# Designs tried in a protein design run: peptides against a protein of PDB entry 3JWR. Part 348

Target 1, 323 residues: chain A of PDB entry 3JWR
Amino acid sequence: TRELQSLAAAVVPSAQTLKITDFSFSDFELSDLETALCTIRMFTDLNLVQNFQMKHEVLCRWILSVKKNYRKNVAYHNWRHAFNTAQCMFAALKAGKIQNKLTDLEILALLIAALSHDLDHRGVNNSYIQRSEHPLAQLYCHSIMEHHHFDQCLMILNSPGNQILSGLSIEEYKTTLKIIKQAILATDLALYIKRRGEFFELIRKNQFNLEDPHQKELFLAMLMTACDLSAITKPWPIQQRIAELVATEFFDQGDRERKELNIEPTDLMNREKKNKIPSMQVGFIDAICLQLYEALTHVSEDCFPLLDGCRKNRQKWQALAEQ
Target 2, 298 residues: chain A of PDB entry 3JWR as posed
Amino acid sequence: TRELQSLAAAVVPSAQTLKITDFSFSDFELSDLETALCTIRMFTDLNLVQNFQMKHEVLCRWILSVKKNYRKNVAYHNWRHAFNTAQCMFAALKAGKIQNKLTDLEILALLIAALSHDLDHRGVNNSYIQRSEHPLAQLYCHSIMEHHHFDQCLMILNSPGNQILSGLSIEEYKTTLKIIKQAILATDLALYIKRRGEFFELIRKNQFNLEDPHQKELFLAMLMTACDLSAITKPWPIQQRIAELVATEFWEQGDQVGFIDFVCTQLYEALTHVSEDCFPLLDGCRKNRQKWQALAEQ

## One batch from the design tools (peptide; made by RFdiffusion4, then SolubleMPNN)

Design b2_p27_7_s4 (from b2_p27_7, 16 letters changed)
Fold by OpenDDE base, seed 4:
Structure b2_p27_7_s4 (fold): chain B 323 residues (1-323), chain A 27 residues (1-27)
Amino acid sequence: as target 1 above (323 residues)
Amino acid sequence: SAQIQADLEAIRKAMEERIAAEEKRLE
């Protein structure tokens, strides 16, 4: 395609120029082409292209395929969300120095998972899918959408001309797919809530050890969640804009719940409760986000900007809630 | 749905082909 030709022929700017190592990164001013260029740079600077012998054209095609399989009519869970998740992963790996704690296969899997974790998202949560009796709800009982996201990821990875993993041995391929699946499934917030206690306890007791395979898996899951939720860590102007996108999508779901399911939406998804957004954001930060970024910072102190950003945004949301 | 099942089957087939190709390469 013309788009592929343009991307493949383009000079890829440095990570410094693209600012993709910054935790404060924003994609708002970037074109779709520039987001694809950023993605190429992430793969290159993590040595994934070289170490796994990726052909440039194949990588370009894969990126464009992933982007294409996000819906444009979804306010938040679109390509830009996936891209920002991947950028946060890249920043955590580089600036946060987490790359030094992981294998190349784990890094490869995490980056693919971050970009793919919400493929074909429909702008509704698992509860809506279940209650609407969507066909996907018949295939999976739990983490319905996350299983679908993984299925889409796998489809793309195995599509002709998109096989960025073709340079891997069979064992490396299996390992990578296992980690990708685990990472995508870990983005189900319900699973995060279920598993985070074990992670926090290990940190609290100073028993956390990445050499333990189970703890490694747990850490990768927590890291995925940290990147997935990283909008809450962004500078306040960026945070506000993203919060508006999230609210828009949630309100759209709430409207559909009322119309299609004849139910009153929860406050989070109720357009009439817009004035509760600041207090709900404070609650979300306290209940879900703060401990995660604290724990991540404990694993790597260079991830502190994520925690600091989260704390600052909590203060801002609290101030709005008190008005 | 029938479409979902068809898609899943296609994914499965693609995976099997990839595995088979790699196994053959390693022989």
Scores: peptide ipSAE 0.021, ipTM 0.458, DockQ to the pose 0.016
Fold by OpenDDE base, seed 2:
Parts: sequence; structure tokens; C-alpha cells
Structure b2_p27_7_s4 (fold): chain B 323 residues (1-323), chain A 27 residues (1-27)
Amino acid sequence: as target 1 above (323 residues)
Amino acid sequence: SAQIQADLEAIRKAMEERIAAEEKRLE
């Protein structure tokens, strides 16, 4: 395609020029082409292209395929969300120095997972899909959308001309897919809530050990969630804009819940409760975000900007809630 | 409904194709 030709022929700017190592990064000013260029730079600077012998054209095609398989009519869970998740992962690996704690296969899997974790998202949560008796709800009993996202990821990875993992051995390929699946499934916030206690306890007791395979898996899951929720850590103007996108999508679901399911939506998804957004954001930060970024910062102190950003935004939301 | 069943079948078929592609990659 013309788009592929343009991307493949383009000069890829440095990570410094693109500012993709910054925790304060914003994609608002970037074109779709520029987001693809940023993604190429992430793979290159993490040595994934070289170490796994990726062909440039295949990588370009894969990136465009992933982007194409996000819906444009979804306010938040679109390509830009996936891209920002991946950028946060890149920043955590580089600036946060987590790269030194992981294998190349784990890094490869995490980056692919971050970009793919919400593929074909429909702008509704698992609860809605279940209650609407959607066909997907008959295939999976839990984490319905996350299973679907992984299925889409696998489809793209195996599509002709998109096989960025073709240079891997059979064992490396199996390992990578296993980690990708685990990472995508970990983005189900319900699973995060279920598992985070074990992680926090290990940190509290100073028993956390990345050499333990189970603890490694747990850490990768927590890292994925930290990147997935990283909008809460962004500078205030960026945070506000993203919060509006999230609210828009949630309100759209709430409207559909009333119309299609004849139910009153929860406050979070109720357009009429827009005035509660600041207090709900404070609650979300306290209940979900703060402990996660504290624990992550304990593993790697260079991730402190994420924690600091989260704390600052809590103060801003609290001030609005008090008005 | 008939539509739900058709959609389920389409999803299952797509999954089978993906699984088959993965298996081929591992050979």
C-alpha cells in the first residue's frame, strides 16, 4: 500500500527527537505516521530489530496492521491508547531502567503486548458484553475482551507479511507468545485487583525476587497495568484531556445500557453524574493507582516520575472535588 | 438467535485458522 511505502521509506528520527523516553510524553501533536515512526524507534532502540532479525518492511507492515485493527469510532480504547501504553513501557524500560532487569524475549513480548492489548476494542467493558449476551461472552467466562485482544494479536502475527517473530527459534516463539498472552490478560483490571496483594506483600516483606518465575510473571503483569493506566501520571493538561476521552467512552456505554439493556448505569458511566468525575478520579487514584506506582518505584527508583505524576494529579482532582 | 450462532461460528472459524497458523509456524 501507499501508506506502507511511505512508512518504510521514511527516515526514523531519534528517540531524543521524538521524546519517547519521557514519562511526560504526549501523542496529541503527532500524526498517525509519526506514531508509527515512534513505534519503529522503540523496537530499534530496544535492540529487538537486530536481536531477532526483523525485516524493516515486515515490522512496518505489522505496525500498520495493528493500528488498522483498532476502531476509529471508539473514544479512548483506540490506537492512540495502545501507542501511549507502549510508549510508557518504552520509557519505563529505558528511563526507568527496567530493561536491565528483563530478558530480551520478555521485552519483546511486553512491547508487542502493549501495542496489541486492546485490539478491536468495542468501547464497552466485559460486564456489558456479558450482560448483552454477546457471542464473545459465550466463548470466555472471564476476561472476555482480553482473550479477544490476544486472539486478534495472534491473527496479525501470523498474517502474511506481518510475521515479525519469524526469526525466533521454536522455543523462543513459544516463550514469547506465552508472555504476550499473560501480559494482555493482565490488563483486565479485575485480575489486577485479584493479584496485586501478592505483589505488594512481597515488596513489603522485602522478599521480591525476579529470579523466581512466578514472581517474574507477577511483575510483568503489574508493569503492564502500570503502563495501561499511565494516563493518570501525565502532566495535568494531558491528564485532563485523556480523562475526558475516558468519560466520553464510559458515558457512551451508559447510554447504551439504558437504551439496549434497560438498566440505570453506574455513576462512572452515567452522563448525568459528570460532576462526580473529580471525586471518582481521587477514589480511583487512591484505590488502584498509588500503591502500584509506589511498588514499581520500589523495584526501580527511576520510575519515580510516574508516582510523582500520579500524586500531583490526585491533588488537582481533589481541588476540583472540593469546589 | 440465528445471528448470535452465526457470529459464534465465525469467531470459532477465525480462531481455528489462527491456531492452525501458529501450529504451522512451530513446525
Scores: peptide ipSAE 0.008, ipTM 0.400, DockQ to the pose 0.020
Fold by OpenDDE base, seed 3:
Structure b2_p27_7_s4 (fold): chain B 323 residues (1-323), chain A 27 residues (1-27)
Amino acid sequence: as target 1 above (323 residues)
Amino acid sequence: SAQIQADLEAIRKAMEERIAAEEKRLE
């Protein structure tokens, strides 16, 4: 395609020029081509292209395929969300110095997972899928959409001309897919809530050890969630804009719940409760976000900008909730 | 419904194709 030719022939700017090492990064001003260039740079600077012998054209095609398999009519869970998740992962690995704590296969898996974790997202949560009796709900009992996202990820990875993992040994390939699956499934907040207590306790007791395979897996899950939720850490103008996109998608779901399922939506999904967004954001930060970024910062102090951003946005949302 | 069954079959077929592709990759 013309798009592939343009991308493959383009000079990829440095990570510094693209500012993709910044935790304060915003994609709002970037074209789709520029987001693809950023993604190439992430793979290159993490040494994934070299270490796993990726062909440039195959990587370009894969990136474009991943982008194409996000829906354009979804307000938040689209390519830009996946791209921002991957950028936060890249920043955490580089600026946050987490790269030094992980294997190359883990890094490869995390980056692929971040880009792929919401593939073919339909703008509705697992509860809606279950209640609507969607065919996917018959295949999976838990983490329905996350299983679907992984299935889409696997499909793309095995599609002709998109096989970015072709340079891996059989064992490396199996390991990578295992980690990708675990990482994508970890983006189910229900699983995060279930597992986070163990992580926080290990941190609190100063018993956290990345050399332990179970703790490594737990950390990768927490890191995925931290990147997935990283919008809450962004500078306030960026946070506000993203919060509006999230609210739009949630309200669209709420409207569908009323129309299609004849149920009253929760406050989070209720367009009529827009005035509660600030207080709900404070609640979300307190219940889900703060402890995660505190724990992540404990693992790597260079991740502090995420925690600081989260705290600052909490203050901003609290101020709005008091108006 | 017939539509649900058709959709399930399509999903299963797609999954089988992906599994087959993965198996081929591992050969």
Scores: peptide ipSAE 0.009, ipTM 0.396, DockQ to the pose 0.020
Fold by OpenDDE base, seed 5:
Structure b2_p27_7_s4 (fold): chain B 323 residues (1-323), chain A 27 residues (1-27)
Amino acid sequence: as target 1 above (323 residues)
Amino acid sequence: SAQIQADLEAIRKAMEERIAAEEKRLE
């Protein structure tokens, strides 16, 4: 395609030029092509292209394939969300110095997972999928959408001309896929709530050890969630804009719940209760976000900008809630 | 205000409970 030719022939700017190492990064001003260029740079600077002998054209095709398998009519859970998740992962690995704590296969898996973790998202949560008796709800008992996202990821990775993992041994390939699956499934917030207590307790007791395979898996899950939720850490103007996108998608679901399921939506998804957004954001930060970024900062102090951003936005939302 | 802080804490708790309940429902 013309798009592939353009991408493959383009000179990829440096990470510095693209600002993709910044935790304050925003994609709002970037074209789709530029987001693809950024993605190439992430793979290159993490030494994934070299270490796993990726062909440039194959990588370009894969990126474009991932992008096209996000829906454009979804307000928040689209390519830009996946791209921002991956960028936060990249920043955490580089600027946050987490790269030094992980294997190349783990890094490869995390980056692929970040880009793929919401593939074919429909703008509704697992509860809606289940209540609407969608066919996907018959295939999976829990984490319905996350299983679907992984299935889509696997489909793309095995598609002709998209096989970026062809340079891996069979064992490396299996290991990578296992980590990708675990990472994507970890983005189910319900699973995060279930597992985070163990992680926080290990940190509190100073018993956290990445050399332990179970703790490694737990950490990768927490890191994925931290990147997935990283919009809450962005500079206030960016945070507000993203919050509007999230609210739009949630309200769209609420409208569908009324129309299609004849149920009253929760406050979070109720358009009539939009005035509660500031207080709900404070609640979200306190319930979900703060402890995670505190724990992550404990693992690597260079991740502090995420925690600092989260705290600053809590203050901003609190001020609005008091009006 | 004290009332606002209490309300925010209630929201936090309710959100955690909702997420936990959803997890159990999907298991």
Scores: peptide ipSAE 0.021, ipTM 0.470, DockQ to the pose 0.362

Design b2_p27_8_s1 (from b2_p27_8, 17 letters changed)
Fold by OpenDDE base, seed 5:
Structure b2_p27_8_s1 (fold): chain B 323 residues (1-323), chain A 27 residues (1-27)
Amino acid sequence: as target 1 above (323 residues)
Amino acid sequence: SAAAQAAIAAARAALAAAAAEAVSLLP
């Protein structure tokens, strides 16, 4: 396509020029082409292109395929969310110095997973899918959407001209797919809540060891969640704008819940309770985010900007909740 | 706390999105 030709021929700017190593990064001013260029830079600077012998055109096609399989009519869970998740992963790997703690296959899997983790997202949650008796709810009992996102990821990876994993051995390929699946499934916040206690206890007891395969898997899951939720860590103007996108999507779901399911939406999805957003954000930060970024900072102190950003945004949301 | 449980329940209710048609949107 013309888009592929344009992307494949484009000069890819440095990570410094693109600011993709910054935890404070914003995509708001970037074109779709620039987001694709940033993504190429992430693969290149993580040595994934070289180590796994990726053809540049195949990588470009794959990125465009992933981008195309996000919906444009979804306010938050779109290509820009996936791109920002991947950028946070890249920043955590580089600036957060987590790269040195992981294998090349783990890094490859995490970057693919971050870009793919919400593929074909519809702007509604697993609870909506389950209650709407959607066909996907018959295929999967839990993490319904995350299974679908992985299926979409696998479909793209196996599509003609998109096979970025063709340079892997059969064992590397199997390992990579396993990690991708685990990482995408880990973005189910219900699974995060179930597993985080083990991670926090290992950190608290100074028993955390990345050489243990189970603890490695647990860490990769926590890192995926930390990147997925990273909007809460952004500078306040960015955080506020992203929170408006999230609220828009949640209110759209709540409106559908009323219309299609004849149910009263939860406060988070209720457009009439928009004034509760600041207090709900404080509750979300306290219940979900703070301990995760604290634990991540204990694994790598260079991840502190994520924790600091989360704390600063908590103060901002608290001040709004008191008005 | 009840507030944390409500926030967790709200957050659980928030993140789990719907996708039906495996339309191959490949370029």
Scores: peptide ipSAE 0.022, ipTM 0.538, DockQ to the pose 0.055; fails the geometry check
Fold by OpenDDE base, seed 1:
Structure b2_p27_8_s1 (fold): chain B 323 residues (1-323), chain A 27 residues (1-27)
Amino acid sequence: as target 1 above (323 residues)
Amino acid sequence: SAAAQAAIAAARAALAAAAAEAVSLLP
């Protein structure tokens, strides 16, 4: 395609020029082409292109295929969300120095998973899919969308001209797919809530060990969630704008719940409850985010900007909730 | 705050309903 030719021929700027090592990064000013260039830079600077012998054209095609399989009519769970998740992963790996704690296969899997974790997202949660008796709800009992996202990821990876993993051995390929699947499934926030207690207890007891395979898997799941939720850590103007996108998507679901399912939406998805957004954001930060970024910062102190950003945004949302 | 606790409870309830059998997805 013309888009592929343009991307494949483009000079890829440095990570410094693109600011993709910054935890404060924003994609708002970036074109779709620039987001694809940033993605190429992430693969290159993580040595994934070299170590796994990726063909540049194949990587470009794969990135464009991933981008194409996000819906443009979804307010939040679109290519820009996936791209920002991957950018946070890149920043955590580089600036947060998590790269030094992981294998090349784990890094490869996490970057692919971050870009792919919401593929073909419909702007509705698993509860809506279940209640609407959607065909996907017949295929999967739990983590319905996350299974679908992984299926889409696997479809793209196996598509002609998109096989970025073709340079891997059979064993490396199997290992990578296993980690990708686990990482995508870990973005089910229900699974996060279920598993996080074990992670926090290991940290609290100073028993956390990345050489333990189970603890490694647990850490990768927590790191995926930390990147997926990273909008909450951004500078206030960015956080506020992303919260508007999230609210838009949730209200669109709530409107569909009323119209299609004849149910009253929860306060989070109720357009009439906009005044509750600040207090809900404080509740979300306290219930879900703070302990995660505290624990991540304990694993690597260089991840502190995520925790600091989360704390600052909590204060901003609290001030709005008191007005 | 009561509103934060309600939002936490709602998030936990929505998440707990999805999490009830999710242990089977862990290796």
Scores: peptide ipSAE 0.020, ipTM 0.560, DockQ to the pose 0.222
Fold by OpenDDE base, seed 2:
Structure b2_p27_8_s1 (fold): chain B 323 residues (1-323), chain A 27 residues (1-27)
Amino acid sequence: as target 1 above (323 residues)
Amino acid sequence: SAAAQAAIAAARAALAAAAAEAVSLLP
């Protein structure tokens, strides 16, 4: 396509020029081409292109294929969300120095997973899919959408001209796919809530060890969640705008729940309760986010900007909740 | 707190539901 030719021929700016190592990064001013260039830079600066012998054209095609398999009519769970998740992963790996704690296969898997974790998202949650008796709810009992996202990821990776993993051995390929699957499934916040207690206890007891395969898997899951939720850490103007996109998508679901399922939506998805957003955001930060970024900062102190951003946004949301 | 549990339940509900028919939108 013309888009592929333009991307493949483009000079890829440095990570410094693109500011993709910054935890404060915003994509709002970036074109689709610039987001693709940023993604190429992430693969390059993580040594993934060199270490796994990726062909530049194949990587470009894969990025564009991933981008095209996000829906444009979904307010939040679109290519820009996936791109921001991957950028936070890149920043955590580079600026947060987590790269030095992981294998090249783990890094490869995490970056692919971050970009792919919401593929073909429909702007509704697993609860809606279950209650609407959607065909996918018959295929999967738990983490319905995350299984679908992985299936979409696998489809793209196996598509002609998109095989960015063709330089891997059979064993490296299997390992990478296993980690991708685990990382995408870990974005089910239900799984995060189930597993986070073990992670926080290991941190609290000073028993956390990344050389343990189970603890490594647990850490990768927590890191995926930390990147997926990273909008809550952004500078206030960015956080506020993203919260509006999330609210728009949730209200669209709530409107569908009323119309299609004849149910009263939860407060989070109820357009009539928009005034509760600040207090709900404080509750979300306290219940889900703070402990995660505290624990992540304990693993790597260079991740502190995520924790600091989360704390600052809590204060901003609290001030709005008191008005 | 009940508010934290509601926020957790709401957040659990929010992340899960984008099951799409496999439209291969390859370039």
Scores: peptide ipSAE 0.022, ipTM 0.540, DockQ to the pose 0.054; fails the geometry check
Fold by OpenDDE base, seed 3:
Structure b2_p27_8_s1 (fold): chain B 323 residues (1-323), chain A 27 residues (1-27)
Amino acid sequence: as target 1 above (323 residues)
Amino acid sequence: SAAAQAAIAAARAALAAAAAEAVSLLP
């Protein structure tokens, strides 16, 4: 396509020029081409292109394929969300100095997973899919959408001209797919809630060890969630704008729940409860986000900007909740 | 149940159709 030709021929700017090492990064000003250029830079600067012998054209095609398999009519869970998740992963690996704690296969898997974790997202959560008796709910009992996202990821990776993993050995390929699957499934917030206690307890007891395979898997899951939720850490103007996109999508779901399922939506999905957004954001930060970014900062102090951003946004949301 | 197996088979067929459509969207 003309898009592929343009991307493949483009000079890829430095990570410094693109600001993709910044935890404060925003994609709002970026074109789709620029987001693809940023993504190429992430693969290059993580040494993934060199170490796994990726062909530039194949990587470009794969990025464009991933982007194309996000829905444009979904307010939040679109290519820009996946791109921002991957950018936060890149920043955590580079600026957060997590790169040196992980293998190249783990880094490869995390970056692919971050970009792919919401593929073909429909703007509705697992609870809606289950309650609507959607065909996907018959295939998967738990983490319904995350299984679908992984299936979409696997489909793209195996598609002609998109095989960015063709330079891997059979064992490396199997390992990478295993980690990708685990990382995508870890973005189910229900699984995060179930597993986070073990992670926090290991940190609290000073028993956290990345040389333990189980603790490594647990850490990768927590890191995926930290990147997926990273909008909450952004500078206030960025956070506020992203929160509006999230609210839009949630209200669209709530409207569908009323129309299609004949149910009253939860306050989070209820457009009539928009005045509760600030207090709900405070509750979300306290219940889900703060402890995660605290624990991540204990693993790597250079991740502190995520925690600091989360704390600052809590204060901003609290001030709005008091108005 | 046979009904559950038929539903799973239908869901897999729908996923395969959606996957085929997604492949058509590849650049």
Scores: peptide ipSAE 0.007, ipTM 0.426, DockQ to the pose 0.017

